# Peptides against a protein of PDB entry 4QMF, part 150

Target 1, 175 residues: chain A of PDB entry 4QMF
Amino acid sequence: ESSFMTLFPKYRESYLKTIWNDVTRALDKHNIACVLDLVEGSMTVKTTRKTYDPAIILKARDLIKLLARSVPFPQAVKILQDDMACDVIKIGNFVTNKERFVKRRQRLVGPNGNTLKALELLTKCYILVQGNTVSAMGPFKGLKEVRRVVEDCMKNIHPIYHIKELMIKRELAKR

## One batch from the design tools (peptide; made by RFdiffusion4, then SolubleMPNN)

Design b2_p27_7_s1 (from b2_p27_7, 18 letters changed)
Fold by OpenDDE base, seed 4:
Structure b2_p27_7_s1 (fold): chain B 175 residues (1-175), chain A 27 residues (1-27)
Amino acid sequence: as target 1 above (175 residues)
Amino acid sequence: SFEDSFELSSLSEEELKKLKEELEKEY
């Protein structure tokens, strides 16, 4: 039997308690067991003897990982779909200076969230910037593009450069 | 700077609509 555990930050506890019955219900459809440990601050998913598809445990692992990083349940649960992939991009170690980190992270979001929205549309991904991570959900190709843009942003390449490139590529693909 | 102020308004309304429609079809 396979098991995966993830820790979650304290500020996420109240929300996770609220939606945990829905998590349980979603995973029960696949015969995946799950546990919320409020003392440790962890979520665990585990295969059972009734789990038919052994690969679904990896999606369950991804589900709890997304939930730990503040992705809301109605979005995170889509990871259980066959055509949906995700990525949790660690951004906290690219820059040692806190102020510079915050500025570069803010560039991913942009004015009124418009930069992030443009990136989401162009890559066909959901993207959430939270703390030291960026969570993304979508097609594999789109996720690769998101990771490139996010990491390059932390390396001081402004997202607008990639957005313009993606726009041009999109127009060329229509011809 | 222009780069820091990038907004979706730089996209035509038609392009934005098409992008939204494509996204909705995939999800």
Scores: peptide ipSAE 0.016, ipTM 0.516, DockQ to the pose 0.015
Fold by OpenDDE base, seed 3:
Structure b2_p27_7_s1 (fold): chain B 175 residues (1-175), chain A 27 residues (1-27)
Amino acid sequence: as target 1 above (175 residues)
Amino acid sequence: SFEDSFELSSLSEEELKKLKEELEKEY
């Protein structure tokens, strides 16, 4: 039996309660058991004797990880698809100064979320900036690009430079 | 309120160009 647990912050509790039946139904299709512990503030996924694909437990692990990091269920559940990968990028350690951290994190989002939207479109990824992490979902190539842009942003390289590069590459690929 | 999460919208090339121009003006 394989099991994975993740803790979630208190502010996610209400939301997780509302969607947990949907999580259960999605995982039941793969014979993965799941538990929401509101006392501990944890989510657990487990294989059962009826689990046919041993690799699906890793996707279930990723599902609860994404949910813990504020990814909404309709998006997070897509991780159970074979062609979907995810990455949770820790950004909290790049800058010690809180104000500088907040400013650099805000650059990933940009005015009206436009920077983030541009990056999502160009990488074909879903991207969520929350707290000390950036969660991304999409193709492996796109995820690699997202990680580069996110980490470089925290290293004071503005996302716009990478966005410009990605746009040029996209235009060239259409020829 | 712009949500921190965007669904992958099929923006046209023209919309992407406009977005790029807006980004260049902001920074």
Scores: peptide ipSAE 0.023, ipTM 0.574, DockQ to the pose 0.018; fails the geometry check
Fold by OpenDDE base, seed 5:
Structure b2_p27_7_s1 (fold): chain B 175 residues (1-175), chain A 27 residues (1-27)
Amino acid sequence: as target 1 above (175 residues)
Amino acid sequence: SFEDSFELSSLSEEELKKLKEELEKEY
């Protein structure tokens, strides 16, 4: 039997409480048990004797991780699908200066979110920028591209450079 | 703040074309 626990920030408590029945129902289909601890501020998932697929616990782990990082339930629950992968990219450790961090994080989003939208489309990923993390969901290849762009952005390489490259690669692949 | 959030939904191929055109104007 396996179990995983994740902590969530206080500002997520109200939302998680409202959706927890839906989380429980989704995991029950796989015979995965789950617990929301409002005192500790944690979510736990665990296998049961009725869990048929032992690998599903890893997807359940990823589900609660995504929820803790502000991914909404209708999107996060897609992680339980076999063809869906995710990545949670820590961005808070690349820059010590808060102002510089905020500026670089803003570059990832861009004017009206256009930079991030372009990245989502080109990689076929869902991307959420929240606090010190970027959460992404999609195909494995797309996730690798997202991680590269996000990390390079935090290293002061503007995302537009990679977006242009991805656009060129996409056009070449259509030929 | 470190709690700032930015949310975007996945867009279609048609939306990509429009976005590309917008990006070409901005950059």
Scores: peptide ipSAE 0.022, ipTM 0.582, DockQ to the pose 0.019
Fold by OpenDDE base, seed 2:
Structure b2_p27_7_s1 (fold): chain B 175 residues (1-175), chain A 27 residues (1-27)
Amino acid sequence: as target 1 above (175 residues)
Amino acid sequence: SFEDSFELSSLSEEELKKLKEELEKEY
């Protein structure tokens, strides 16, 4: 049997409590057990003797990881689909200066979220910028592109550069 | 502690076209 645990921040507790029955129901379909520990501030997923697909536990692991990083349940639960992958990109260690970090993180979002929307469209990914992480869900190719753009942004390469490149590549692929 | 978050959803091809037009104006 396999088991995975993730910690979640205190501010996430109320939300996780409200959706945990839905998490349980979603995982029950795959015979994956789950536990929300409010004292420790953790989520645990575990295979059971009835778990048919042993690989589903890895998706369950990813589910709780996404939930811990503020991804809403209706989006996060899509990770249980076979064609869906995810990535949680740590961005907090690229810049020591707080103001510079905030500015670079804001560049990922852009005015009215347009930069992030563009990146989501071009990569066919869902993307959530939260605190010191960026969570992404989508096809593996798209996820690789998202990670590159996100990390480069934190390294002071403006996302617009990559967005333009992705746009060009997309247009060329249609011809 | 609370952390800043930004949440978006996937957009359609038509929405992409509009977004491209907006990006051309902003950048």
Scores: peptide ipSAE 0.024, ipTM 0.597, DockQ to the pose 0.019; fails the geometry check

Design b2_p27_7_s2 (from b2_p27_7, 15 letters changed)
Fold by OpenDDE base, seed 2:
Order: C-alpha cells, then structure tokens, then sequence
Structure b2_p27_7_s2 (fold): chain B 175 residues (1-175), chain A 27 residues (1-27)
C-alpha cells in the first residue's frame, strides 16, 4: 500500500473542511482512501486493497498538493484525469528582498490578471499564483513553458518576453 | 480534448483576440 501526506496552511482549513466530502467522493471512485487531519493540518491519501489502478495514488498525491496551495477543488480534481498533469513551482527562494519578490510575483499576474491569463491561454494551462508557489495544471509541454516563464520572471526576465515569443510560435504553427 | 478539461476552454475566439489586443497595448 502507498500513502502520501501534505501539510496545508491554517488559512486553508475552513475551505478544505467544506470540500472534503467532495474530495472523499472523488477519490472513492478510484478506491483511494483519504484523511483530513485538522490538528496536524494535513491531508493524507492512501491506496486500499480495492485500488485497481496503482498509478492513481500519484494523482491523488497531486490532488492534495494542489488543494494545499489554494487551488479550488473543481479545478484541482481534474488532476485525476489521465491526460492532466500539474506542477507546483516554488518561487520564494529566488529573491531575498521582499519588495523585489512581491514586484516580480506581481509581474506574473499583471494588470487585471492579463499577463497570467495570456500565459494560461498560450500554454493551455490553469495557473494560480499563491504565496511562495505557482500551481499549474495542463499538458506537459505547457507546464514546462509555465515553469520557464515563472522562474525567469523571478530571475528578473519580464513575462512579456516569453508571452510574445509564445504568441509568435503559436501564429507560426497555424501557418 | 485536453482543452475541454480547463475552464479556459470556455473562452471564445473573440475573447482571446481581445486579450491579445490588450496585451499588445500594454506591452
């Protein structure tokens, strides 16, 4: 049997409590057991003797990881689909200066979220910027592009550079 | 399709073009 646990921040507790029955139901379809521990502040997923697909536990692991990083359940649960992948990109260690960190993180979002939306469209990914992480869900190719843009942004390469490049590549691929 | 798995798939072609235009204006 395989088991995975993730910790979640206190501010996430209320939300996780509200959706945990839905998490349980979604995982039950795959015969994956799950536990929400409010004392420890953890989520656990575990295979059972009835688990027919041993690989689904890794997706369940990813589900709780995404939920811990503020991804809404209706989006996060899509990770259980065979064609869906995810990435949680740690951004907190690229910049020591708080103001610089905040500024660079804000560049990923952009005015009215337009930069983020453009990146989502171009990569065919869902992207959520939260705290010291960026969570992304999508195709592997798109996820690689997202990670590059996110990390480069934290390294002071403005996302617009990559967005323009992605736009050009997309247009060229249509011809 | 994979695109159908995302809420982004609900964006119309018109919305995408609008976003592209806005992006070009901002940068």
Amino acid sequence: as target 1 above (175 residues)
Amino acid sequence: SFEDSFELSSLSKEEIEKLKKELEEEY
Scores: peptide ipSAE 0.019, ipTM 0.487, DockQ to the pose 0.017
Fold by OpenDDE base, seed 1:
Structure b2_p27_7_s2 (fold): chain B 175 residues (1-175), chain A 27 residues (1-27)
Amino acid sequence: as target 1 above (175 residues)
Amino acid sequence: SFEDSFELSSLSKEEIEKLKKELEEEY
């Protein structure tokens, strides 16, 4: 039997409590057991004797990882679908200066979230910027592009450069 | 489809032009 555990920040506790029955129900369809430990602040997923496809435990691992990073359940649960992948990109270590970090992170979001929305559309990914991480869900190709843009943004390469490049590439591919 | 799962529209020519305009105005 395989198991995975993920810690979550205290501010997620109330939300996780609210949706945990839905998490349980979703995982029960795959005979994956799950535990929410409010004392430790952890989520655990584990295979059972009834788990038919052992590979689903990796998706369950990703589910709790996404939930810990503030991805809402209706979106996060889509990771259980075969065609869905995810990535959690750590961005907190690129810049030591807090103000510079916040500024670069804000560039990724853009005014009214427009930069992020453009990136989502171009990569066919869901993207959530939260704290020191960016969570993305989508096809592997799109996730690779998201990671590049996100990391480069933290390295002071403005996202607009990559967005324009992706737009041009998309236009060219349709001709 | 994957797009349906995320409710993401494919970028049409019009959407691309709109995005270009918005990006040029914002940056």
Scores: peptide ipSAE 0.021, ipTM 0.496, DockQ to the pose 0.017; fails the geometry check
Fold by OpenDDE base, seed 4:
Structure b2_p27_7_s2 (fold): chain B 175 residues (1-175), chain A 27 residues (1-27)
Amino acid sequence: as target 1 above (175 residues)
Amino acid sequence: SFEDSFELSSLSKEEIEKLKKELEEEY
C-alpha cells in the first residue's frame, strides 16, 4: 500500500472542499482512496486492495499536488490520463528580492498574458503561474521546454528569447 | 498574501487558434 500527502495553503480550503466529491469520484474509478483534512490542511491519496494499476497512485499524487497549487479540478484531473504529464516548478527561490521576483514572474506572463499564452501554445501545455510556483500539464517534451523557459526567466533570461526559438523550430518542422 | 497575488488562466481553444494564426502571421 502506497500513500502520498500534500499540504495546501489556507486560501485553497474553500475551493478544495467544494470540489472534493469530484476528486473522490475521479479517483474511485481507479480504486484510489483520498482524504481531505481541513484541520491539517492536507490532501492524501492511497492505494487500496482494489487498485489495479500500481502507477496510478503517482498520478493521484500529482493530482493533489496540482490542486494544492491552484490548478482547477477540470484541468488537474486530466493528469489521470496516460498521455498527460505535469510539472510544478518552484520559482520562489531564484531571487531573494521580492520586487525582482515579481518583475521576473510578470515577464513570464507578459502584457495581457500574451507571453504565457504564446508559451502554452508553443509547448502544447497548460501553464498556471500562481504564487511561488508554475504548474504545467502536457506532453513531456513540452514540459521540458516550459521548465527551461520558466527557470531561465527567473534567472533573468527574458522568455521572448525562448518563444522566438520555439516559433522558429515550429516553422522549420512544418517544412 | 504574496502567494495569492497571481493567478492566470489557460487559454481557451479559440484563443489558442487565434494566437496560432497571429504568431504564424508575425513569424
Scores: peptide ipSAE 0.018, ipTM 0.460, DockQ to the pose 0.020
Fold by OpenDDE base, seed 5:
Structure b2_p27_7_s2 (fold): chain B 175 residues (1-175), chain A 27 residues (1-27)
Amino acid sequence: as target 1 above (175 residues)
Amino acid sequence: SFEDSFELSSLSKEEIEKLKKELEEEY
């Protein structure tokens, strides 16, 4: 039997409490048990004797990880699908200067979120920038591209460079 | 209630060119 636990920030408590019955129902289909601890501020998933697929616990782990990082439930629950992967990219450790960090993180989002939207469309990924992490969901190839762009952005390579490159590659693939 | 899930759209060539222009104007 396997179990995984993740902590969540206090500002997520109200939301997680409201959706927890839906989380429970989604995991029950796979015979995965789950617990929300409001005192500790944690979510736990665990296999049971009735869990048929032992690998589903890893997807359940990813589900609670995504929820902890502000991914909404209707999106996060898609991780339980076989063809869906995710990545949680830690961005807070690339830059020590807070102002520089904020500026680079803002470049990833762009004006009116246009930069992020472009990246989502080109990679076929869902992307959420929150705090010190970027959460992404989608195909494995797309996730690799997202990670590259996100990390390079934090290394002072502007996302527009990669977006232009991805656009060219997409155009070439359609020929 | 739950937030709306993210939906991906297919980009046409025209949409890509529009997006390029918008991004170039923003940066």
Scores: peptide ipSAE 0.019, ipTM 0.487, DockQ to the pose 0.017

Design b2_p27_7_s3 (from b2_p27_7, 15 letters changed)
Fold by OpenDDE base, seed 2:
Structure b2_p27_7_s3 (fold): chain B 175 residues (1-175), chain A 27 residues (1-27)
Amino acid sequence: as target 1 above (175 residues)
Amino acid sequence: DFEESYELSSLSKEELEELKKKLDEEY
């Protein structure tokens, strides 16, 4: 039997309480047990004797990880699909200066979120920028591209450079 | 403790072209 636990920030508690029955129901379909501990501020997923596919526990782990990082349940639950992968990119450690961090994070989002939307489209990923992390969901190839752009952004390479590159590559692939 | 978040959704081909145009104008 396998078990995974993740901590969540206090501000996430109210939301997690509201959706936890839905989480339970989604995981029950796979015979994965789950526990929400409001005192500790943790979510736990566990295999059971009835778990048919033991690999599903890894997806359940990813589900609670995504939920902890403010991904909405209707999006996060898609991780249970076989063709869906995710990545949680830590961005808070690239820059020590808070102002510089905020500026670089803002570049990733862009005006009206346009930069991030473009990146989502080009990579076929869902992307959520939240605090010190970027959560992404999608195909492995797309996730790799997202991670590159996100990390480079925190390293002072403007996302527009990669977006333009991805646009060109996409256009070339259609020929 | 509250962290700002930005949630976005997938866009269509047409929306991508519009975004390309906007990005080219903005950068």
Scores: peptide ipSAE 0.024, ipTM 0.599, DockQ to the pose 0.019
Fold by OpenDDE base, seed 4:
Structure b2_p27_7_s3 (fold): chain B 175 residues (1-175), chain A 27 residues (1-27)
Amino acid sequence: as target 1 above (175 residues)
Amino acid sequence: DFEESYELSSLSKEELEELKKKLDEEY
């Protein structure tokens, strides 16, 4: 039997409590057990004797990881679908200067969130910029593109460069 | 701005403040 645990920050506790029954129900369909430990501040997923698909535990692991990173349950639960992948990109270690970090993170979002929205549309991914992580969900190809843009942004390559490139590629693919 | 993006992403103001605090602890 396999088990995975993730810690969550205190500010997520209230939300996780409210949705945990839904998490349980979603995982029960796959015979995956789950535990919310409010004392430790952890989520755990476990295979059971009735778990049919051995790979589903990895998706369950990813589910709790996404939830810990503030991805809403209605979005995060989609990770249990076979065609859905995710990535949690750590962005906090690219820059030691706080102000520079904040500025670069803000560039990912852009004015009124338009930069992020454009990236989501072009990659066909859901993207959440939160704290020191960027969580993304979508097709593997799209996730690869998201990671590139995100990491490059933290390396001081403005996202608009990649967005423009993606737009051009999209237009060329229509012809 | 980034703060606005948190609101749009359904993050609470409380969560945002906690994130800021954690960020301050990291730097």
Scores: peptide ipSAE 0.018, ipTM 0.436, DockQ to the pose 0.042; fails the geometry check
Fold by OpenDDE base, seed 5:
Structure b2_p27_7_s3 (fold): chain B 175 residues (1-175), chain A 27 residues (1-27)
Amino acid sequence: as target 1 above (175 residues)
Amino acid sequence: DFEESYELSSLSKEELEELKKKLDEEY
């Protein structure tokens, strides 16, 4: 039997408590057990004797990981679909200067979130910027592109450069 | 800050198509 646990920040407690019955119901369809520990501030998923597909536990692990990083349940639960993948990109370690970190993170979002929306459209991914992480969900190819753009942004390569490149590549693929 | 979030608003199908059009015209 396999088990995975993730910690969540205190500010997520109220939300997680509210949606936990929905999490339980979604995982029960796959015979995956789950536990919310409000004292420790943790979520746990585990296989049972009735779990048919052993690989589903990895998706359950990803589900609780996404929920811990502020992805809302209606979006996060899509990870249980076979064609859906995710990535949690750590961005807090690229720069030590707090002001530079904030500025580069803001460039990734852009005015009114337009830069991030453009990236979501071009990669066919959902993207959420939360604190020191970027959570992404979508096809593997799109996730690779998201990771590249996000990491390069934190390395002082402006996202607009990659957006232009992705647009050109998309047009070339139509020919 | 760990608690700071930059969340995108949900876009309707129409809003997504308009945004795609705008992006395609920009480049």
Scores: peptide ipSAE 0.021, ipTM 0.539, DockQ to the pose 0.034
Fold by OpenDDE base, seed 3:
Structure b2_p27_7_s3 (fold): chain B 175 residues (1-175), chain A 27 residues (1-27)
Amino acid sequence: as target 1 above (175 residues)
Amino acid sequence: DFEESYELSSLSKEELEELKKKLDEEY
């Protein structure tokens, strides 16, 4: 029997409680058991004797990880699809200065979220910037590009550089 | 990472600046 647990921040409690029946229903289709512990502030997923695909537990693990990092359920549940991958990029350790961290994180989002939206479009990924992490969902190639842009942004390379590069590559591929 | 945080992708420039001020006051 395989089991995975993740902790979630207190500010997610109300939302997770609201959607937990939907989480349970989605995982039941794969015979994965799940538990929400509001006292500990944890989510747990477990295989059962009826679990047919042993690999689905890893997707269930990824689901609760995404939910803990503020990805909304209608998006996070897509991780259960075979063609969908995810990445949770830790960004909090790149910069010791809090002001510099906030500034670089803000650059990743950009004015009105336009930088992030451009990156999502070009990589064919969903991207959420929350706290000390960036959560991404999409094809492996796109996820690799997202990770590069995110990490470089935290290393003081402005995302616009990579966005321009990706735009040029896309235009060249249409020709 | 259990600190209160916001969905940054949904925040305006003004909201992000206000959030920055709040974060700076905590340290």
Scores: peptide ipSAE 0.020, ipTM 0.420, DockQ to the pose 0.035

Design b2_p27_7_s4 (from b2_p27_7, 15 letters changed)
Fold by OpenDDE base, seed 5:
Structure b2_p27_7_s4 (fold): chain B 175 residues (1-175), chain A 27 residues (1-27)
Amino acid sequence: as target 1 above (175 residues)
Amino acid sequence: DFLDSFELSSLSEEEIKKLKEELDKEY
């Protein structure tokens, strides 16, 4: 039997408490037990004697990880589907200067969120920029592309460059 | 790394405190 624990920031406490019954119901379908500890600020998932698929515990681990990084439950719960993967990209360690960090993070979003929306469409991923992380959900190939664009952005390569390349590649693939 | 998943029994209270300090460092 396996168990995984993740910590969450204080500002997520109220939301997690509100949706925890829904988390419990979703995991019960797979015979995965879960615990929300409001004192410690942690979420735990664990297998039971009735857990049939041993791989589902890893998806449950990913679920609580996504929830901890501000992904809403209706989106995060999709990770339990077989064809859905996720990635949580740490962006806070690329730049030490706060102002430079904020500027580069803002480039990922763009005016009115248009840059992020374009990246989501091109990669077929859901993408959420929050705090020191970018959370992504989608196909494995798309997730690799998202990680490249996000990390390069934090390294001062503007996302528009990669978006242009992805658009060209997509047009060439239609021929 | 605060993004890692842990076995519940594997972390000390001191380690949890350190991880939470890192987790709370957000802009």
Scores: peptide ipSAE 0.169, ipTM 0.771, DockQ to the pose 0.656
Fold by OpenDDE base, seed 1:
Formats: sequence, structure tokens, C-alpha cells
Structure b2_p27_7_s4 (fold): chain B 175 residues (1-175), chain A 27 residues (1-27)
Amino acid sequence: as target 1 above (175 residues)
Amino acid sequence: DFLDSFELSSLSEEEIKKLKEELDKEY
């Protein structure tokens, strides 16, 4: 039997409590057990004797990781699909200055979220910027592109550079 | 790292506390 545990921040407690029955139901379809510990502030997933595909536990692990980083359940649960991958990118370690961090993080989002929306469309990914992480869900190729843009942004390369490149590549592919 | 997944019961209470402190350090 395999089990995985992840911790979540205190501000997620109320939300996770409200959706945990839905998490349980989704994982029950795959015979994966789960536990929400509100005292410790942790989520646990584990295989059972009835688990048919042992590999599904890794997707369950990813599910609770995404939930811990503020991804809403209706989106996070899509990770259980075979064709869906995810990435949680730590962005808090690129700069020590808080103001500089906030400024660079804001560049990922852009005015009215338009920069992030453009990146989502071009990479065919879902992207959520929250705190010290960026969570992404989508095809593997798209996730690689997202990680590059996100990390470069935190290294002071403006996302618009990569977005322009992706747009050009997309237009060329339509010819 | 607070982003890591752990085996059940592998962490001490002190380690969990430290990880939570890191997890709550958001700007």
C-alpha cells in the first residue's frame, strides 16, 4: 500500500472542509482512500486493497497538492484524467526583496489578468498564481512552456517576450 | 520544502511546524 500526505496553509482550511466530501467521492471511484486532518492541517491519500490501477495514487497525490495551493476543486479534480498533467512552480526563491517579488509576480498576471490569460490560451494550460507558487494544469508541452515563462519572469525577463514568440510560432503553424 | 509530498507519519511534530511556517510565508 502507498500513501502520500501534504500540508496546507491555514487560510485553506474552511474551503477544504467544505469540498472534502466531493474529494472523497471523486477518489472513491478509483478506490483511493483520503483523510483531511484539520488539526494538523494535512491531506492524505492512500491505496486500498480494491485499488485497480496502482498508478492512480500519484494522480491523487497531485490532486491534494493542487488543492493545497488554492486550485479550486472543479479544476484540480481534472488531474485524475489520463491526459492531464500538472506542475507547481515555486517562485518565492528567485528574489529576496518583497517589493521586487510582488512586482515580478504581478507581471505574470498583467493588467486585468490579460497576460496570464494570453499565456493560458497559447499553452492550452490552466494557470493560477497564488502566494509563492504558480500552479499549472495541461499538456506536458504546454507545462514546459509555462515553467519557462514563469521562471524567466522571476529572473526579470518580461512575459511579453515569450508571449510574442509563442504567438509568432502559432501563426506560422497555421500556414 | 513545503511543496513536497510525504509518506504518512514520516514527519515529526517539529518538522511539520517548520514546514507550516514556510507554507504561510506568502507575499
Scores: peptide ipSAE 0.156, ipTM 0.761, DockQ to the pose 0.647
Fold by OpenDDE base, seed 2:
Structure b2_p27_7_s4 (fold): chain B 175 residues (1-175), chain A 27 residues (1-27)
Amino acid sequence: as target 1 above (175 residues)
Amino acid sequence: DFLDSFELSSLSEEEIKKLKEELDKEY
């Protein structure tokens, strides 16, 4: 048997309580057990004797990881699909100055979220910027590009340059 | 760190508390 645990911040507790029955139901379909510990502030997933696909536990692990990082359940649960991958990109360690961090993080979102939306469309990924992480869900190729753009942004390379590049590449690929 | 997932029981209660403290400081 395999089990994984992830911690979640206190501000996430209320939401997780509201959706935990949905989490349980989704994982029950795969015979994965789950536990929400409100005292510890943790989520746990476990295989059972009835778990048919041993690899599903890794997807369950990813599910609780995504939920812990503020991804809403209707989106996060898609990780259980075979064709869906995810990445949680740590962005908090690229810069020590808080103001610089906030400024660079905001560049990922852009005015009215337009930068983020453009990146999502170009990479065919879902992307959520929250706190010290960027969570992404989608195809592996897209995820690689998202990570590049996100990390470069935190290294002071503006996302707009990558977006322009991706747009050009898309047009060239149609030829 | 606090953003990682762990095997259950791989961490002590004290280690979990430390990770939680760091996690709750996130902005």
Scores: peptide ipSAE 0.147, ipTM 0.759, DockQ to the pose 0.804
Fold by OpenDDE base, seed 4:
Structure b2_p27_7_s4 (fold): chain B 175 residues (1-175), chain A 27 residues (1-27)
Amino acid sequence: as target 1 above (175 residues)
Amino acid sequence: DFLDSFELSSLSEEEIKKLKEELDKEY
């Protein structure tokens, strides 16, 4: 039997409380138990004696991780699907200067979110930029590309460079 | 790392506090 716990920020408490019944229902289908601790500010998932798939606990772990980082439940719950992977990319440690951090994070989003939308389309991933993390969900290949773009962005390589490359690759793949 | 998942029994109160501090350190 395995259990995993993740902490969530205070600002996420209200939302998590609202959707926790849905989380419970989703995990019950897999016989995974879950606990929301509002005092500690934690989410826990646990295998039970009825858990059939031993790998599902890792997906449950990922689910609560995604939820902790502001991914909405209707999107986050897709992690329980076999073909769905995720990545939570920490972006807060690439720069010490707050203003520089904010500027680089904003580049990832772009004007009207267009940069991020383009990246989502090109990688076939869902991407959420929130606080000190970027959460992504999708195929492993796409996730690898997202991580590269995100990390490079925080290293002062503008996302447009990678987007152009991805566009070219896509066009070549259509031939 | 605050993004790490932990087995509930493995963390001390002090470690939890530290992780929360890191988690809340957002811009």
Scores: peptide ipSAE 0.129, ipTM 0.747, DockQ to the pose 0.654

